# Peptides against a protein of PDB entry 5JNO, part 11

Target 1, 112 residues: chain A of PDB entry 5JNO
Amino acid sequence: MVAKFQPPPEYQLTAAELKQIVDQSLSGGDLACRLLVQLFPELFSDVDFSRGCSACGFAAKRKLESLHLQLIRNYVEVYYPSVKDTAVWQAECLPQLNDFFSRFWAQREMED

## One batch from the design tools (peptide; aimed at target 1 Q20 D30 R34)

Design b1_p13_8_s3 (made by RFdiffusion4, then SolubleMPNN; from b1_p13_8, 6 letters changed)
Fold by OpenDDE base, seed 4:
Structure b1_p13_8_s3 (fold): chain B 112 residues (1-112), chain A 13 residues (1-13)
Amino acid sequence: as target 1 above (112 residues)
Amino acid sequence: SVLDEYQRFLETN
C-alpha cells in the first residue's frame, strides 16, 4: 500500500489560498506554473542572494525535482482531476512547467 | 516579480 503523499508544512496551502490561485488560472498547466511560483520562490532566488548567503549553506537550486513536481501535481489535481492520469500530467502540465522554468533561468543567465 | 516574468512568458507563447 502506497501512503498518501503529504506535503511538508512549509508547502501547505489552505483551500482559500489554492482557490485564489485557481481563480487566476486559465488551465491546468497555467495553474501548475502559478503554483510553482507561489510554492517555491527559492527556485527563483537571485544569484546575488545565493552568493551572499554562502556562509549559511544556502544553495540556489535551478532544477525542478520530483518533490516539487509531485507537490504541484497534488494541488492541480484538486481542480483538474484529469491530471491524475500520468499521460495528461505529462502532456498538459510538465511541458509548461519545464518550459517556463528553463526559460526563466536562461533569460537571467543572459542578463547577468 | 517572478509572477511578472511568468506573465511575460505567457505573452510570448
Scores: peptide ipSAE 0.578, ipTM 0.928, DockQ to the pose 0.169
OpenDDE base, seeds 1, 2, 3, 5: peptide ipSAE 0.578, 0.576, 0.578, 0.575; ipTM 0.928, 0.928, 0.928, 0.928

Design b1_p13_8_s4 (made by RFdiffusion4, then SolubleMPNN; from b1_p13_8, 6 letters changed)
Fold by OpenDDE base, seed 1:
Structure b1_p13_8_s4 (fold): chain B 112 residues (1-112), chain A 13 residues (1-13)
Amino acid sequence: as target 1 above (112 residues)
Amino acid sequence: SILDKYQEFLEKN
């Protein structure tokens, strides 16, 4: 039995919310990037996540992990079914996601 | 908003 991927409640988008993002998107890769910032704003925050919790001392890593990518891909597939093909996902979405994320922080580091 | 940050990024790049 293959278990259906269920996003955590905090990452659950309504059809209307997803449609709004799609309407603003020019491509699957663009949609992926918009989903990235919409679903995971913490990855772009200047706030030190470890600062607020002296008890845990957890240092949040600014990294696109497999769970992030899987969740984004699941939503992208709704309007771009072709990304179900791994080759398409790797050619159309992953490069834009990685470029955006990497360049975003590179620019922020350069401005500091 | 974070979406504004992405839009700004797109405009600069």
Scores: peptide ipSAE 0.344, ipTM 0.869, DockQ to the pose 0.158
OpenDDE base, seeds 2, 3, 4, 5: peptide ipSAE 0.339, 0.338, 0.342, 0.337; ipTM 0.868, 0.867, 0.868, 0.866

## One batch from the design tools (peptide; aimed at target 1 F44 F100)

Design b1_p14_1 (made by RFdiffusion4)
Pose (drawn by RFdiffusion4):
Structure b1_p14_1 (pose): chain A 97 residues (1-46, 62-112), chain P 14 residues (1-14)
Amino acid sequence: MVAKFQPPPEYQLTAAELKQIVDQSLSGGDLACRLLVQLFPELFSDRKLESLHLQLIRNYVEVYYPSVKDTAVWQAECLPQLNDFFSRFWAQREMED
Amino acid sequence: ESESHQELIDQLLA
């Protein structure tokens, strides 16, 4: 309808790059976590799993799991997994010391 | 799948 959306260059993946991540992914949720790591490593250094970030991940995930266009599928499969992956990462870091 | 997520976390914290 309205415009062409493209992510910033630093978050743009090639089709080849996207296919490779998918090939290693066990599920839509795993894909989503792998994409979080690849696209946003700054989120893991010294939360900001904010809406623009999550939507970008969802957009990539939908290329190969089109049922994720259904918000209920996104919320049932991918979104809990992303939040739990992120929570676990940070708790593990908290506990190192 | 949980083990796969753990491996990714381990790589990030390495």

Design b1_p14_1_s1 (made by RFdiffusion4, then SolubleMPNN; from b1_p14_1, 10 letters changed)
Fold by OpenDDE base, seed 1:
Structure b1_p14_1_s1 (fold): chain B 112 residues (1-112), chain A 14 residues (1-14)
Amino acid sequence: as target 1 above (112 residues)
Amino acid sequence: MDAAFDALIQELLE
């Protein structure tokens, strides 16, 4: 049997928390970006986590991985069921996510 | 939502 996907505790939003984000969102793509920031603030950190933790050797990656995208999509689907369609997800959400993320780091690079 | 995150979102989405 395929087990039901359950987000890790760190990425579990309450209904109230999700509703709050949705209320601030103008679209599915906008919601996706807001979820990205809310769920994965580490992706936007200027702190080198690899330097901060010598014991674990964790290196922060500035990359949107499949797990990040899947988690975001799962929450977006709650209020925008149309993103269950991959074509809709790719047209409405992914471009905004990628643009948002790339612009963030592009701006940081220009500030150096 | 954290005010800093909200500001960041607005900066990048506008």
Scores: peptide ipSAE 0.279, ipTM 0.852, DockQ to the pose 0.176
OpenDDE base, seeds 2, 3, 4, 5: peptide ipSAE 0.184, 0.243, 0.215, 0.207; ipTM 0.820, 0.828, 0.833, 0.815

Design b1_p14_1_s2 (made by RFdiffusion4, then SolubleMPNN; from b1_p14_1, 6 letters changed)
Fold by OpenDDE base, seed 5:
Structure b1_p14_1_s2 (fold): chain B 112 residues (1-112), chain A 14 residues (1-14)
Amino acid sequence: as target 1 above (112 residues)
Amino acid sequence: MDEALQELIDELLE
């Protein structure tokens, strides 16, 4: 038997909180992106040291880690159980997450 | 990218 997923306390959403996000979402991929913002706001915050070297234009590598993706997937599965299929997750959600995250930082850096 | 996602980005960048 497989243990039921239990997120860390800081990433535990109530049913009401999750429902609110779902109500704003148009698809599983959209829901995934909204969950990314809600669960991990720190990934969208400016890192001071990324601007520390204005001369070299160095920015810290910003990538979504496997743990972030796993947590998001578990919540998406509640309303879109099809993403339990890895192929569906990789086709419908992962590209949306990566595009969203990359585009955010691209636009953010252009505004600096 | 979906328009809804762009709106979300815009909200974050405000």
Scores: peptide ipSAE 0.461, ipTM 0.899, DockQ to the pose 0.731
OpenDDE base, seeds 1, 2, 3, 4: peptide ipSAE 0.225, 0.250, 0.457, 0.446; ipTM 0.838, 0.851, 0.898, 0.897

Design b1_p14_1_s3 (made by RFdiffusion4, then SolubleMPNN; from b1_p14_1, 9 letters changed)
Fold by OpenDDE base, seed 5:
Structure b1_p14_1_s3 (fold): chain B 112 residues (1-112), chain A 14 residues (1-14)
Amino acid sequence: as target 1 above (112 residues)
Amino acid sequence: MDEAFDRLIQELLE
């Protein structure tokens, strides 16, 4: 038996908040992308992380990590139970998330 | 959200 996952407070959505996002979504993959934006705006920040280290000029690679994906999946499952199947999650949501995120930063790079 | 950011997000979601 596995305990039910509970999001940290900063990533907790009420039923009403989640429904609002769902109402704007056309699919599980679309919902996942919208959740990504709503839950993790910091992943889309214009902050120049190369400034984080003046000595080395390190620019942190922007990537979706397992915890981000897990949180998103948990919310998507509420309205799209089929994503409980890992194969469905990997086919219907992950590619959309990765594509969306990569396209965002690709466009940002062009603006700079 | 920043308006420009919002527009970009909406474009990506289309």
Scores: peptide ipSAE 0.462, ipTM 0.901, DockQ to the pose 0.142
OpenDDE base, seeds 1, 2, 3, 4: peptide ipSAE 0.459, 0.460, 0.457, 0.458; ipTM 0.900, 0.899, 0.899, 0.899

Design b1_p14_1_s4 (made by RFdiffusion4, then SolubleMPNN; from b1_p14_1, 10 letters changed)
Fold by OpenDDE base, seed 4:
Structure b1_p14_1_s4 (fold): chain B 112 residues (1-112), chain A 14 residues (1-14)
Amino acid sequence: as target 1 above (112 residues)
Amino acid sequence: TDAAFERLIEELLQ
């Protein structure tokens, strides 16, 4: 049997917090993008964690990883059960997440 | 600022 995915404590949302985000969302894809911002603000920061610590090897990558996507999907499923279907997730939410994230950093690069 | 960031996010979501 497949165990239910449990997010780390730092990425837990209460029902009220999730509802607030949903109330601001126009679609599943929009909800996904809003969840990205709320759950992972570090992905939108200009902080260079590798600066001053070459030995730790930590690089702040402007990249959406599988864990980010899985966590977002889990919350989106609460209000949009159809995204349990991988094809729906890949068609409705994943492209919007990638586009949103890419556009954010593209714009920030132009402002530097 | 936080306000500027929020505005940017809303703009990108449109």
Scores: peptide ipSAE 0.512, ipTM 0.914, DockQ to the pose 0.141
OpenDDE base, seeds 1, 2, 3, 5: peptide ipSAE 0.509, 0.505, 0.511, 0.509; ipTM 0.913, 0.913, 0.914, 0.913

Design b1_p14_2 (made by RFdiffusion4)
Pose (drawn by RFdiffusion4):
Structure b1_p14_2 (pose): chain A 97 residues (1-46, 62-112), chain P 14 residues (1-14)
Amino acid sequence: MVAKFQPPPEYQLTAAELKQIVDQSLSGGDLACRLLVQLFPELFSDRKLESLHLQLIRNYVEVYYPSVKDTAVWQAECLPQLNDFFSRFWAQREMED
Amino acid sequence: SASDDELIEELLAS
């Protein structure tokens, strides 16, 4: 309806790059976690799993798991897994020391 | 999951 949305260049993936991540993904949730790692490594250095970031991941995930267009599927599968992956990463880091 | 654990280990090792 309104406009063409494109992510910033630093977060743009080629179709080839997206296909490769998907090929290694076990599920929509795993794909979502792998995309978080690829797209936003700055989120893992010295939370900001904020709405624009999550929507960008969801947009990529929907290319191969179109049922994720249903917000209930996003919330049931991908979103808990992203949050738990992120929480686990940071707790692991906290506990190193 | 094991996949999440592997990814997290790789991130922490980096």

Design b1_p14_2_s1 (made by RFdiffusion4, then SolubleMPNN; from b1_p14_2, 7 letters changed)
Fold by OpenDDE base, seed 4:
Structure b1_p14_2_s1 (fold): chain B 112 residues (1-112), chain A 14 residues (1-14)
Amino acid sequence: as target 1 above (112 residues)
Amino acid sequence: SDFFDQLIQELLEM
């Protein structure tokens, strides 16, 4: 039997925490972006070379993975059930997530 | 999932 999906503990928001984020959100897409920042601050942190290749200076590529997107979608669905429709999710949330994330790192690159 | 269903229930009680 297939086990039910459960978010890892580090990505579990309480009702109060989620409500607080929702209260600050203007739309499902905006909520998605806020969830991205709140749930996954590690995606916005500077590259740590302590575990990587300090010699080659390789920076790990920051990207949104399926788990990140699925978690965000699950939380967004709580208040915006329309995103259960994949077309709505892809039109309203995904572009905003990708734009926000890409702009963040693009700006970071320009500052270096 | 059970987690999100539970979360919804908690939100409804707030």
Scores: peptide ipSAE 0.602, ipTM 0.924, DockQ to the pose 0.027
OpenDDE base, seeds 1, 2, 3, 5: peptide ipSAE 0.600, 0.601, 0.598, 0.598; ipTM 0.924, 0.923, 0.923, 0.921

Design b1_p14_2_s2 (made by RFdiffusion4, then SolubleMPNN; from b1_p14_2, 7 letters changed)
Fold by OpenDDE base, seed 3:
Structure b1_p14_2_s2 (fold): chain B 112 residues (1-112), chain A 14 residues (1-14)
Amino acid sequence: as target 1 above (112 residues)
Amino acid sequence: SPFFDQLIQELLEM
């Protein structure tokens, strides 16, 4: 028996929180990007983790992983059920997510 | 998932 997917506690939004994000969103793709920022602020942190451990030189990964995308999609589906269609998800949400995330770090790189 | 199903139900009542 396989356990059903449950969002990790740190990535669980309340109905009120999700509604607030949706009310600010213009589209499913826009909602996806807003969810990215709200759910995963750690992906946008410029904190140098290697400073915490100079010996190991650990650096936080700054990439969108399957779990991130899955969670975002699940929340987007609440208000935009069309993204249940993979083709719609790949056309309307994924490009916007990738572009937003990529542009964010590209801009930060230029500021350094 | 049950989490998201419950979330939908809560949102419908808002």
Scores: peptide ipSAE 0.620, ipTM 0.937, DockQ to the pose 0.027
OpenDDE base, seeds 1, 2, 4, 5: peptide ipSAE 0.619, 0.617, 0.620, 0.616; ipTM 0.937, 0.936, 0.937, 0.936

Design b1_p14_2_s3 (made by RFdiffusion4, then SolubleMPNN; from b1_p14_2, 7 letters changed)
Fold by OpenDDE base, seed 1:
Structure b1_p14_2_s3 (fold): chain B 112 residues (1-112), chain A 14 residues (1-14)
Amino acid sequence: as target 1 above (112 residues)
Amino acid sequence: SSFFDQLIQELLEM
């Protein structure tokens, strides 16, 4: 038996925290990007997390995975229920998320 | 209720 999905504690925002992010957001796509930064700062770190633990075989990947996107979408849905529609999510939020994330790392690569 | 359902309810009370 599988229990209901629950975000890991490190990815659980309080109502006050989410409201603050929403108040700073200009759109659903903008909210998604702000949530990306707030929830997953590790995705923007230069630290190689695999270096810290060779025994566990962990390798840090700088990519947006399904769990990341699902969590962001769940939070965005709180204020923008329309993103429950996959077409809306793919048109309004995903491109902005991908562009924001890719631009971040593209800029970092150019500076090296 | 799920985490997000509870979150919505909390936000409505703010």
Scores: peptide ipSAE 0.604, ipTM 0.925, DockQ to the pose 0.026
OpenDDE base, seeds 2, 3, 4, 5: peptide ipSAE 0.595, 0.590, 0.591, 0.593; ipTM 0.922, 0.920, 0.921, 0.921

Design b1_p14_2_s4 (made by RFdiffusion4, then SolubleMPNN; from b1_p14_2, 5 letters changed)
Fold by OpenDDE base, seed 3:
Structure b1_p14_2_s4 (fold): chain B 112 residues (1-112), chain A 14 residues (1-14)
Amino acid sequence: as target 1 above (112 residues)
Amino acid sequence: SAAFDELIQELLEM
């Protein structure tokens, strides 16, 4: 049996925090993008962590991983239960998330 | 930052 997904403590939103984001959202896909920004600000950072620690070789990842997507989906489901259907998630949320994230970094590269 | 917020808002509106 697969246990219910539990978000890491640093990515736990209160009901009030989630409601605030929902109140600003127009759709499930829009909510997903807003959650991406609120939950994972580190994905939008220009900081090169490997520069600060050559030994660890860690660099900020500019990609959406399964953990990020699962967390976002779990919160979106609270107000848009239809995304429990994988087909709906893939049609309504994933494309918007990927486009939003890609456009962000494309814009950032042009601003330099 | 304000620049970040503006960019995010623009992206969300598209």
Scores: peptide ipSAE 0.472, ipTM 0.907, DockQ to the pose 0.147
OpenDDE base, seeds 1, 2, 4, 5: peptide ipSAE 0.463, 0.439, 0.454, 0.462; ipTM 0.905, 0.899, 0.902, 0.904

Design b1_p14_3 (made by RFdiffusion4)
Pose (drawn by RFdiffusion4):
Structure b1_p14_3 (pose): chain A 97 residues (1-46, 62-112), chain P 14 residues (1-14)
Amino acid sequence: MVAKFQPPPEYQLTAAELKQIVDQSLSGGDLACRLLVQLFPELFSDRKLESLHLQLIRNYVEVYYPSVKDTAVWQAECLPQLNDFFSRFWAQREMED
Amino acid sequence: SVQEKALETLDEMH
């Protein structure tokens, strides 16, 4: 309806780049976690899993898992896995020392 | 790197 949305260049993936990540993904949730790592490595350095970031990941995930357009599927599969992946990464870091 | 650690974390979750 309203406009063309494009992510900032630094978060833009080519179709080839997206296909490669998907080929390595075990599931929609795994894809979502791999996309979090590829797109937002600054989130892992010295939470901000904020709405714009998650929506960008969802948009990419939906290219190959169109059922993720259903918010219930997003919330049942991908979103818990992203949050638990992120929590686990940071707890692991906390515990290193 | 932080990306490598994040991917290791993801592998452990599997």

Design b1_p14_3_s1 (made by RFdiffusion4, then SolubleMPNN; from b1_p14_3, 6 letters changed)
Fold by OpenDDE base, seed 3:
Structure b1_p14_3_s1 (fold): chain B 112 residues (1-112), chain A 14 residues (1-14)
Amino acid sequence: as target 1 above (112 residues)
Amino acid sequence: SEQERALAVLEEMR
């Protein structure tokens, strides 16, 4: 058995915080997207890190990494245990997460 | 905020 994933302190939610998000969610996939916004606001920021360092010239990658997804899944499982099944996670949550994240940045690019 | 913008996008998907 795999040990329970322990989120970093900066990405921990209290039961009350999670409940608030759940109450606003219509589905497991919707909950996953809301968790993405709540837990990882840095993924939605358009901060140019090269501003302070001309030599850096880098920006944070706009992608969902495995650790992001794993953490989100763990929280979703609290209220939607069915996502413990990888097939369910891949069918119900992952596509919505990817679509949401993609739509966000596509819209932002049109505004810039 | 960007979080608010993100949530707005999510609402549009509903």
Scores: peptide ipSAE 0.753, ipTM 0.966, DockQ to the pose 0.898
OpenDDE base, seeds 1, 2, 4, 5: peptide ipSAE 0.751, 0.751, 0.751, 0.747; ipTM 0.966, 0.966, 0.966, 0.966

Design b1_p14_3_s2 (made by RFdiffusion4, then SolubleMPNN; from b1_p14_3, 6 letters changed)
Fold by OpenDDE base, seed 3:
Structure b1_p14_3_s2 (fold): chain B 112 residues (1-112), chain A 14 residues (1-14)
Amino acid sequence: as target 1 above (112 residues)
Amino acid sequence: SDQERALQVLQEMQ
């Protein structure tokens, strides 16, 4: 058996914080998207991190990585245990996460 | 804020 994924300290949510998000959520997929916004605001930032470092040219990737998804899934499972099933996670949450994230940046691109 | 705009996008999806 695999040990449960432990979030880094900067991505910890208290029970109260999680409950607040859950209370605002309409579904497991909706909860997943709200968790994405709450846990990883940097993924929605348009800040050019290379401003202070012309030599590095660093740009934050607009990508949902496995660690992001795993962390979100862990929290979603607390209130939607069915997502422990990978098939359910892939059917109910992943498509919404991807669509949401894509829509956000598509809209931002039109504003820029 | 970016977070607020993100939540607005999410709301429009629902």
Scores: peptide ipSAE 0.737, ipTM 0.963, DockQ to the pose 0.866
OpenDDE base, seeds 1, 2, 4, 5: peptide ipSAE 0.736, 0.736, 0.736, 0.735; ipTM 0.963, 0.962, 0.962, 0.963

Design b1_p14_3_s3 (made by RFdiffusion4, then SolubleMPNN; from b1_p14_3, 6 letters changed)
Fold by OpenDDE base, seed 1:
Structure b1_p14_3_s3 (fold): chain B 112 residues (1-112), chain A 14 residues (1-14)
Amino acid sequence: as target 1 above (112 residues)
Amino acid sequence: SEQERALQVLEEMR
């Protein structure tokens, strides 16, 4: 049997924190986007991570990875159980996440 | 902050 997915400590939201985000959300898709911003601010940072680390020189990619999406989905499911259905997740949340993330970087690109 | 900017983008999508 596979163990339940547990987020890393830095991505563990308290019930109160999650509730605050939910209260600000208009839908499951909107909640997903807000969770993206809250949990993964590094995905929106213009900072070159490789320059900040002399030891690793790793450059973070500006993309939504499966682990990011999985974590977001887990939190969304708490208040929107319907997203447990993959079809619902792909129809209601994923498009909004992708559109939001793309719009953010498109806007940043236009300003640069 | 970039987080605030991101939230602004999200609000514009509403």
Scores: peptide ipSAE 0.751, ipTM 0.966, DockQ to the pose 0.943
OpenDDE base, seeds 2, 3, 4, 5: peptide ipSAE 0.750, 0.752, 0.751, 0.750; ipTM 0.966, 0.966, 0.966, 0.966; seed 3 fails the geometry check

Design b1_p14_3_s4 (made by RFdiffusion4, then SolubleMPNN; from b1_p14_3, 6 letters changed)
Fold by OpenDDE base, seed 3:
Structure b1_p14_3_s4 (fold): chain B 112 residues (1-112), chain A 14 residues (1-14)
Amino acid sequence: as target 1 above (112 residues)
Amino acid sequence: SEKEKALQVLEEML
């Protein structure tokens, strides 16, 4: 069996924090998006990390990676066990996450 | 804040 996924310490949520987000959520997909905002605020930042180092040219990728998605899914499963089914996760949560993330940056592009 | 902006986008979607 695959070992239980353990989030990095910086992405740990207490039961109270998770419940607060759940109470604001209308669905598993909504919860997933709210978790994205809560857990990974850096993905919504325009901070240019290359400012401090012109040589490295480091740029944060505006991409949802497997680790992000796996972590979110594990929290969503606490209140929406059905997402343990990959088909449900792909139908209810992944499209919401992708649409949300894309819309956010599309809007930001218009503002800049 | 960026968090508030993100949540506003989400609320417009739902």
Scores: peptide ipSAE 0.725, ipTM 0.960, DockQ to the pose 0.911
OpenDDE base, seeds 1, 2, 4, 5: peptide ipSAE 0.725, 0.722, 0.724, 0.723; ipTM 0.960, 0.960, 0.960, 0.960

Design b1_p14_4 (made by RFdiffusion4)
Pose (drawn by RFdiffusion4):
Structure b1_p14_4 (pose): chain A 97 residues (1-46, 62-112), chain P 14 residues (1-14)
Amino acid sequence: MVAKFQPPPEYQLTAAELKQIVDQSLSGGDLACRLLVQLFPELFSDRKLESLHLQLIRNYVEVYYPSVKDTAVWQAECLPQLNDFFSRFWAQREMED
Amino acid sequence: SSDDELIDELLEQL
């Protein structure tokens, strides 16, 4: 309806780049975690899993898992896995010392 | 698991 949305260049993936990540993904949730790592490494350095970031990941995930257009599927599969992946990463880091 | 492997790789890059 309203406009063309494109992510900032630094978060733009080519179709080839997206296909490669998908080929390595075990599931929609795994794809979502791999995309979090590829797109937002600054989130893992010295939470900000904020709405714009999650929506960008969801947009990519939907190219190959169109059922993720259903918010219930997003919330049942991908979103818990992203938050648990992120929580586990940071707890692991907290525990190193 | 796949998530553990990714997490380990991320922590090694820090």

Design b1_p14_4_s1 (made by RFdiffusion4, then SolubleMPNN; from b1_p14_4, 6 letters changed)
Fold by OpenDDE base, seed 5:
Structure b1_p14_4_s1 (fold): chain B 112 residues (1-112), chain A 14 residues (1-14)
Amino acid sequence: as target 1 above (112 residues)
Amino acid sequence: SAFDQLIQELLEME
């Protein structure tokens, strides 16, 4: 038997906080993206190094890590239990997360 | 799309 995954304290959402996000969400994939923004705002902030080196055009590679995805999945499962199935998670949520994250940074690069 | 709107909101907050 495996222990149930528990989010670190800094990523613990109350039922009310989670419900607020869910109420704004149109789907499991949408919920996942909103959770990404709420749980990990640092992933959407400018990296000081990248901004400091604007002259060279260098931008740090930004990727969603396994821990980020697991934390998001943990909360999505509360309202969309089907994502407990890895195939469903990979089909419905992961592509949405990756597209959303990529589009964000693509637009940020155009505005800089 | 909902995602585009969310992205726009994020960009406006920065």
Scores: peptide ipSAE 0.261, ipTM 0.825, DockQ to the pose 0.870
OpenDDE base, seeds 1, 2, 3, 4: peptide ipSAE 0.271, 0.166, 0.259, 0.262; ipTM 0.828, 0.775, 0.823, 0.825; seeds 1, 3, 4 fail the geometry check

Design b1_p14_4_s2 (made by RFdiffusion4, then SolubleMPNN; from b1_p14_4, 5 letters changed)
Fold by OpenDDE base, seed 2:
Structure b1_p14_4_s2 (fold): chain B 112 residues (1-112), chain A 14 residues (1-14)
Amino acid sequence: as target 1 above (112 residues)
Amino acid sequence: SPFDQLIQELLEML
Protein backbone atom coordinates (compact mmCIF):
# COMPACT_ATOMS: atom_id res chain seq x y z
CA MET B 1 0.00 0.00 0.00
CA VAL B 2 1.07 3.60 -0.63
CA ALA B 3 1.68 5.70 2.45
CA LYS B 4 -0.17 9.00 2.69
CA PHE B 5 1.72 12.22 3.25
CA GLN B 6 1.67 13.14 6.93
CA PRO B 7 2.73 16.54 8.23
CA PRO B 8 5.39 16.63 10.93
CA PRO B 9 3.92 17.12 14.41
CA GLU B 10 4.98 20.78 14.54
CA TYR B 11 2.93 21.45 11.39
CA GLN B 12 -0.13 19.39 12.31
CA LEU B 13 -3.25 21.56 12.37
CA THR B 14 -6.45 20.53 14.11
CA ALA B 15 -9.73 20.67 12.28
CA ALA B 16 -10.71 23.73 14.31
CA GLU B 17 -7.47 25.56 13.52
CA LEU B 18 -7.78 24.84 9.83
CA LYS B 19 -11.45 25.87 9.79
CA GLN B 20 -10.53 29.21 11.33
CA ILE B 21 -8.10 29.92 8.51
CA VAL B 22 -10.57 28.72 5.88
CA ASP B 23 -13.27 31.04 7.22
CA GLN B 24 -10.95 33.98 6.56
CA SER B 25 -10.09 32.83 3.03
CA LEU B 26 -11.75 33.97 -0.19
CA SER B 27 -10.32 31.29 -2.51
CA GLY B 28 -7.98 28.34 -2.70
CA GLY B 29 -5.11 30.65 -3.60
CA ASP B 30 -5.93 32.96 -0.71
CA LEU B 31 -6.12 29.99 1.65
CA ALA B 32 -2.71 28.82 0.43
CA CYS B 33 -1.15 32.21 1.19
CA ARG B 34 -2.73 32.37 4.64
CA LEU B 35 -1.45 28.86 5.40
CA LEU B 36 2.02 29.95 4.28
CA VAL B 37 2.01 32.77 6.84
CA GLN B 38 0.57 30.64 9.65
CA LEU B 39 2.70 27.52 9.14
CA PHE B 40 6.02 29.14 8.24
CA PRO B 41 6.42 32.53 9.92
CA GLU B 42 10.21 32.04 9.79
CA LEU B 43 10.13 32.56 6.01
CA PHE B 44 9.04 36.16 6.59
CA SER B 45 11.68 37.10 9.16
CA ASP B 46 15.16 38.40 8.43
CA VAL B 47 16.92 36.32 11.05
CA ASP B 48 20.69 36.08 10.83
CA PHE B 49 21.35 32.58 12.10
CA SER B 50 25.07 33.04 11.57
CA ARG B 51 25.04 35.69 14.25
CA GLY B 52 23.22 33.46 16.72
CA CYS B 53 25.05 30.26 15.85
CA SER B 54 28.74 30.61 15.05
CA ALA B 55 29.01 26.87 14.55
CA CYS B 56 26.39 26.40 11.85
CA GLY B 57 26.81 29.59 9.82
CA PHE B 58 23.63 28.66 8.00
CA ALA B 59 21.81 31.45 6.21
CA ALA B 60 18.07 31.07 5.82
CA LYS B 61 17.01 30.88 2.20
CA ARG B 62 14.22 33.12 0.96
CA LYS B 63 12.69 30.34 -1.12
CA LEU B 64 9.58 28.21 -1.02
CA GLU B 65 10.82 24.64 -0.87
CA SER B 66 9.01 21.51 -1.98
CA LEU B 67 8.23 20.57 1.61
CA HIS B 68 6.58 23.94 2.25
CA LEU B 69 4.43 23.61 -0.84
CA GLN B 70 3.48 20.01 -0.09
CA LEU B 71 2.38 20.89 3.44
CA ILE B 72 0.26 23.78 2.21
CA ARG B 73 -1.28 21.69 -0.57
CA ASN B 74 -2.13 18.97 1.95
CA TYR B 75 -4.41 21.35 3.84
CA VAL B 76 -5.81 23.20 0.83
CA GLU B 77 -7.02 19.85 -0.54
CA VAL B 78 -9.31 19.43 2.46
CA TYR B 79 -11.59 22.25 1.32
CA TYR B 80 -10.56 22.44 -2.35
CA PRO B 81 -10.21 18.82 -3.51
CA SER B 82 -9.65 19.97 -7.09
CA VAL B 83 -6.06 20.95 -6.24
CA LYS B 84 -5.25 17.23 -6.08
CA ASP B 85 -4.95 17.71 -9.82
CA THR B 86 -1.47 19.09 -10.48
CA ALA B 87 -2.72 21.28 -13.31
CA VAL B 88 -5.24 22.94 -10.99
CA TRP B 89 -2.63 23.37 -8.25
CA GLN B 90 -0.25 25.01 -10.73
CA ALA B 91 -2.95 27.32 -12.09
CA GLU B 92 -4.86 28.30 -8.95
CA CYS B 93 -2.40 28.16 -6.04
CA LEU B 94 1.28 28.16 -7.07
CA PRO B 95 1.18 31.50 -8.93
CA GLN B 96 -0.55 33.16 -5.98
CA LEU B 97 1.96 31.72 -3.49
CA ASN B 98 4.97 32.78 -5.52
CA ASP B 99 3.54 36.22 -6.24
CA PHE B 100 2.61 36.77 -2.59
CA PHE B 101 6.02 35.70 -1.33
CA SER B 102 7.88 37.76 -3.94
CA ARG B 103 5.82 40.88 -3.29
CA PHE B 104 6.46 40.61 0.43
CA TRP B 105 10.23 40.52 0.09
CA ALA B 106 10.22 43.19 -2.62
CA GLN B 107 8.49 45.56 -0.22
CA ARG B 108 10.79 44.59 2.66
CA GLU B 109 13.85 45.35 0.55
CA MET B 110 12.49 48.78 -0.33
CA GLU B 111 12.15 49.62 3.36
CA ASP B 112 15.83 48.86 4.07
CA SER A 1 -6.20 43.22 -3.77
CA PRO A 2 -6.74 40.72 -0.96
CA PHE A 3 -3.11 39.64 -1.25
CA ASP A 4 -1.85 43.20 -0.95
CA GLN A 5 -3.95 43.67 2.16
CA LEU A 6 -2.56 40.49 3.68
CA ILE A 7 1.00 41.62 2.92
CA GLN A 8 0.39 44.99 4.54
CA GLU A 9 -1.07 43.36 7.63
CA LEU A 10 1.93 41.05 7.86
CA LEU A 11 4.39 43.92 7.42
CA GLU A 12 2.70 45.85 10.20
CA MET A 13 3.03 42.90 12.56
CA LEU A 14 6.76 42.42 11.91
Scores: peptide ipSAE 0.277, ipTM 0.842, DockQ to the pose 0.777
OpenDDE base, seeds 1, 3, 4, 5: peptide ipSAE 0.257, 0.255, 0.263, 0.270; ipTM 0.832, 0.831, 0.835, 0.839

Design b1_p14_4_s3 (made by RFdiffusion4, then SolubleMPNN; from b1_p14_4, 6 letters changed)
Fold by OpenDDE base, seed 1:
Structure b1_p14_4_s3 (fold): chain B 112 residues (1-112), chain A 14 residues (1-14)
Amino acid sequence: as target 1 above (112 residues)
Amino acid sequence: SAFDQLIQELREML
C-alpha cells in the first residue's frame, strides 16, 4: 500500500506564509508558480547540491517531480478548491508550472 | 496525518 502523503517539514507553510503568497497571486496558476519559487528555490539554483556528495553518487535533476507538484496542488486547493478536480489542475495550473519552469531554464541556457 | 492537519488548519485560517 502507498503511504499517505507526508512532505518534509521544511516544506510546510504557515497560514501567514500561504496568505502572503495568495495575496500576491492573480490566479490559481499564478499561485502555483509562486509556490514553486517559494517552496523549492533549489530547483532554480545553478549550484549542484549533489556534487558535494561523492559518496552517495546521487545526481540531482532539475525537474518538477510528483512530490513538488502534489505539494503545490495541496496548497493551491486551500484557496482554489476547484483544483481538486484533476481536469482543472491540468488545465489551469500544471501548464503554467511547466511553462514557467521550462522557460526559466531555457532562458538560462541561452544566456550561457 | 500531520500534513492533513496542517492543511485543515490552513483552510480554517484563510
Scores: peptide ipSAE 0.577, ipTM 0.933, DockQ to the pose 0.026
OpenDDE base, seeds 2, 3, 4, 5: peptide ipSAE 0.575, 0.575, 0.575, 0.571; ipTM 0.933, 0.933, 0.933, 0.932

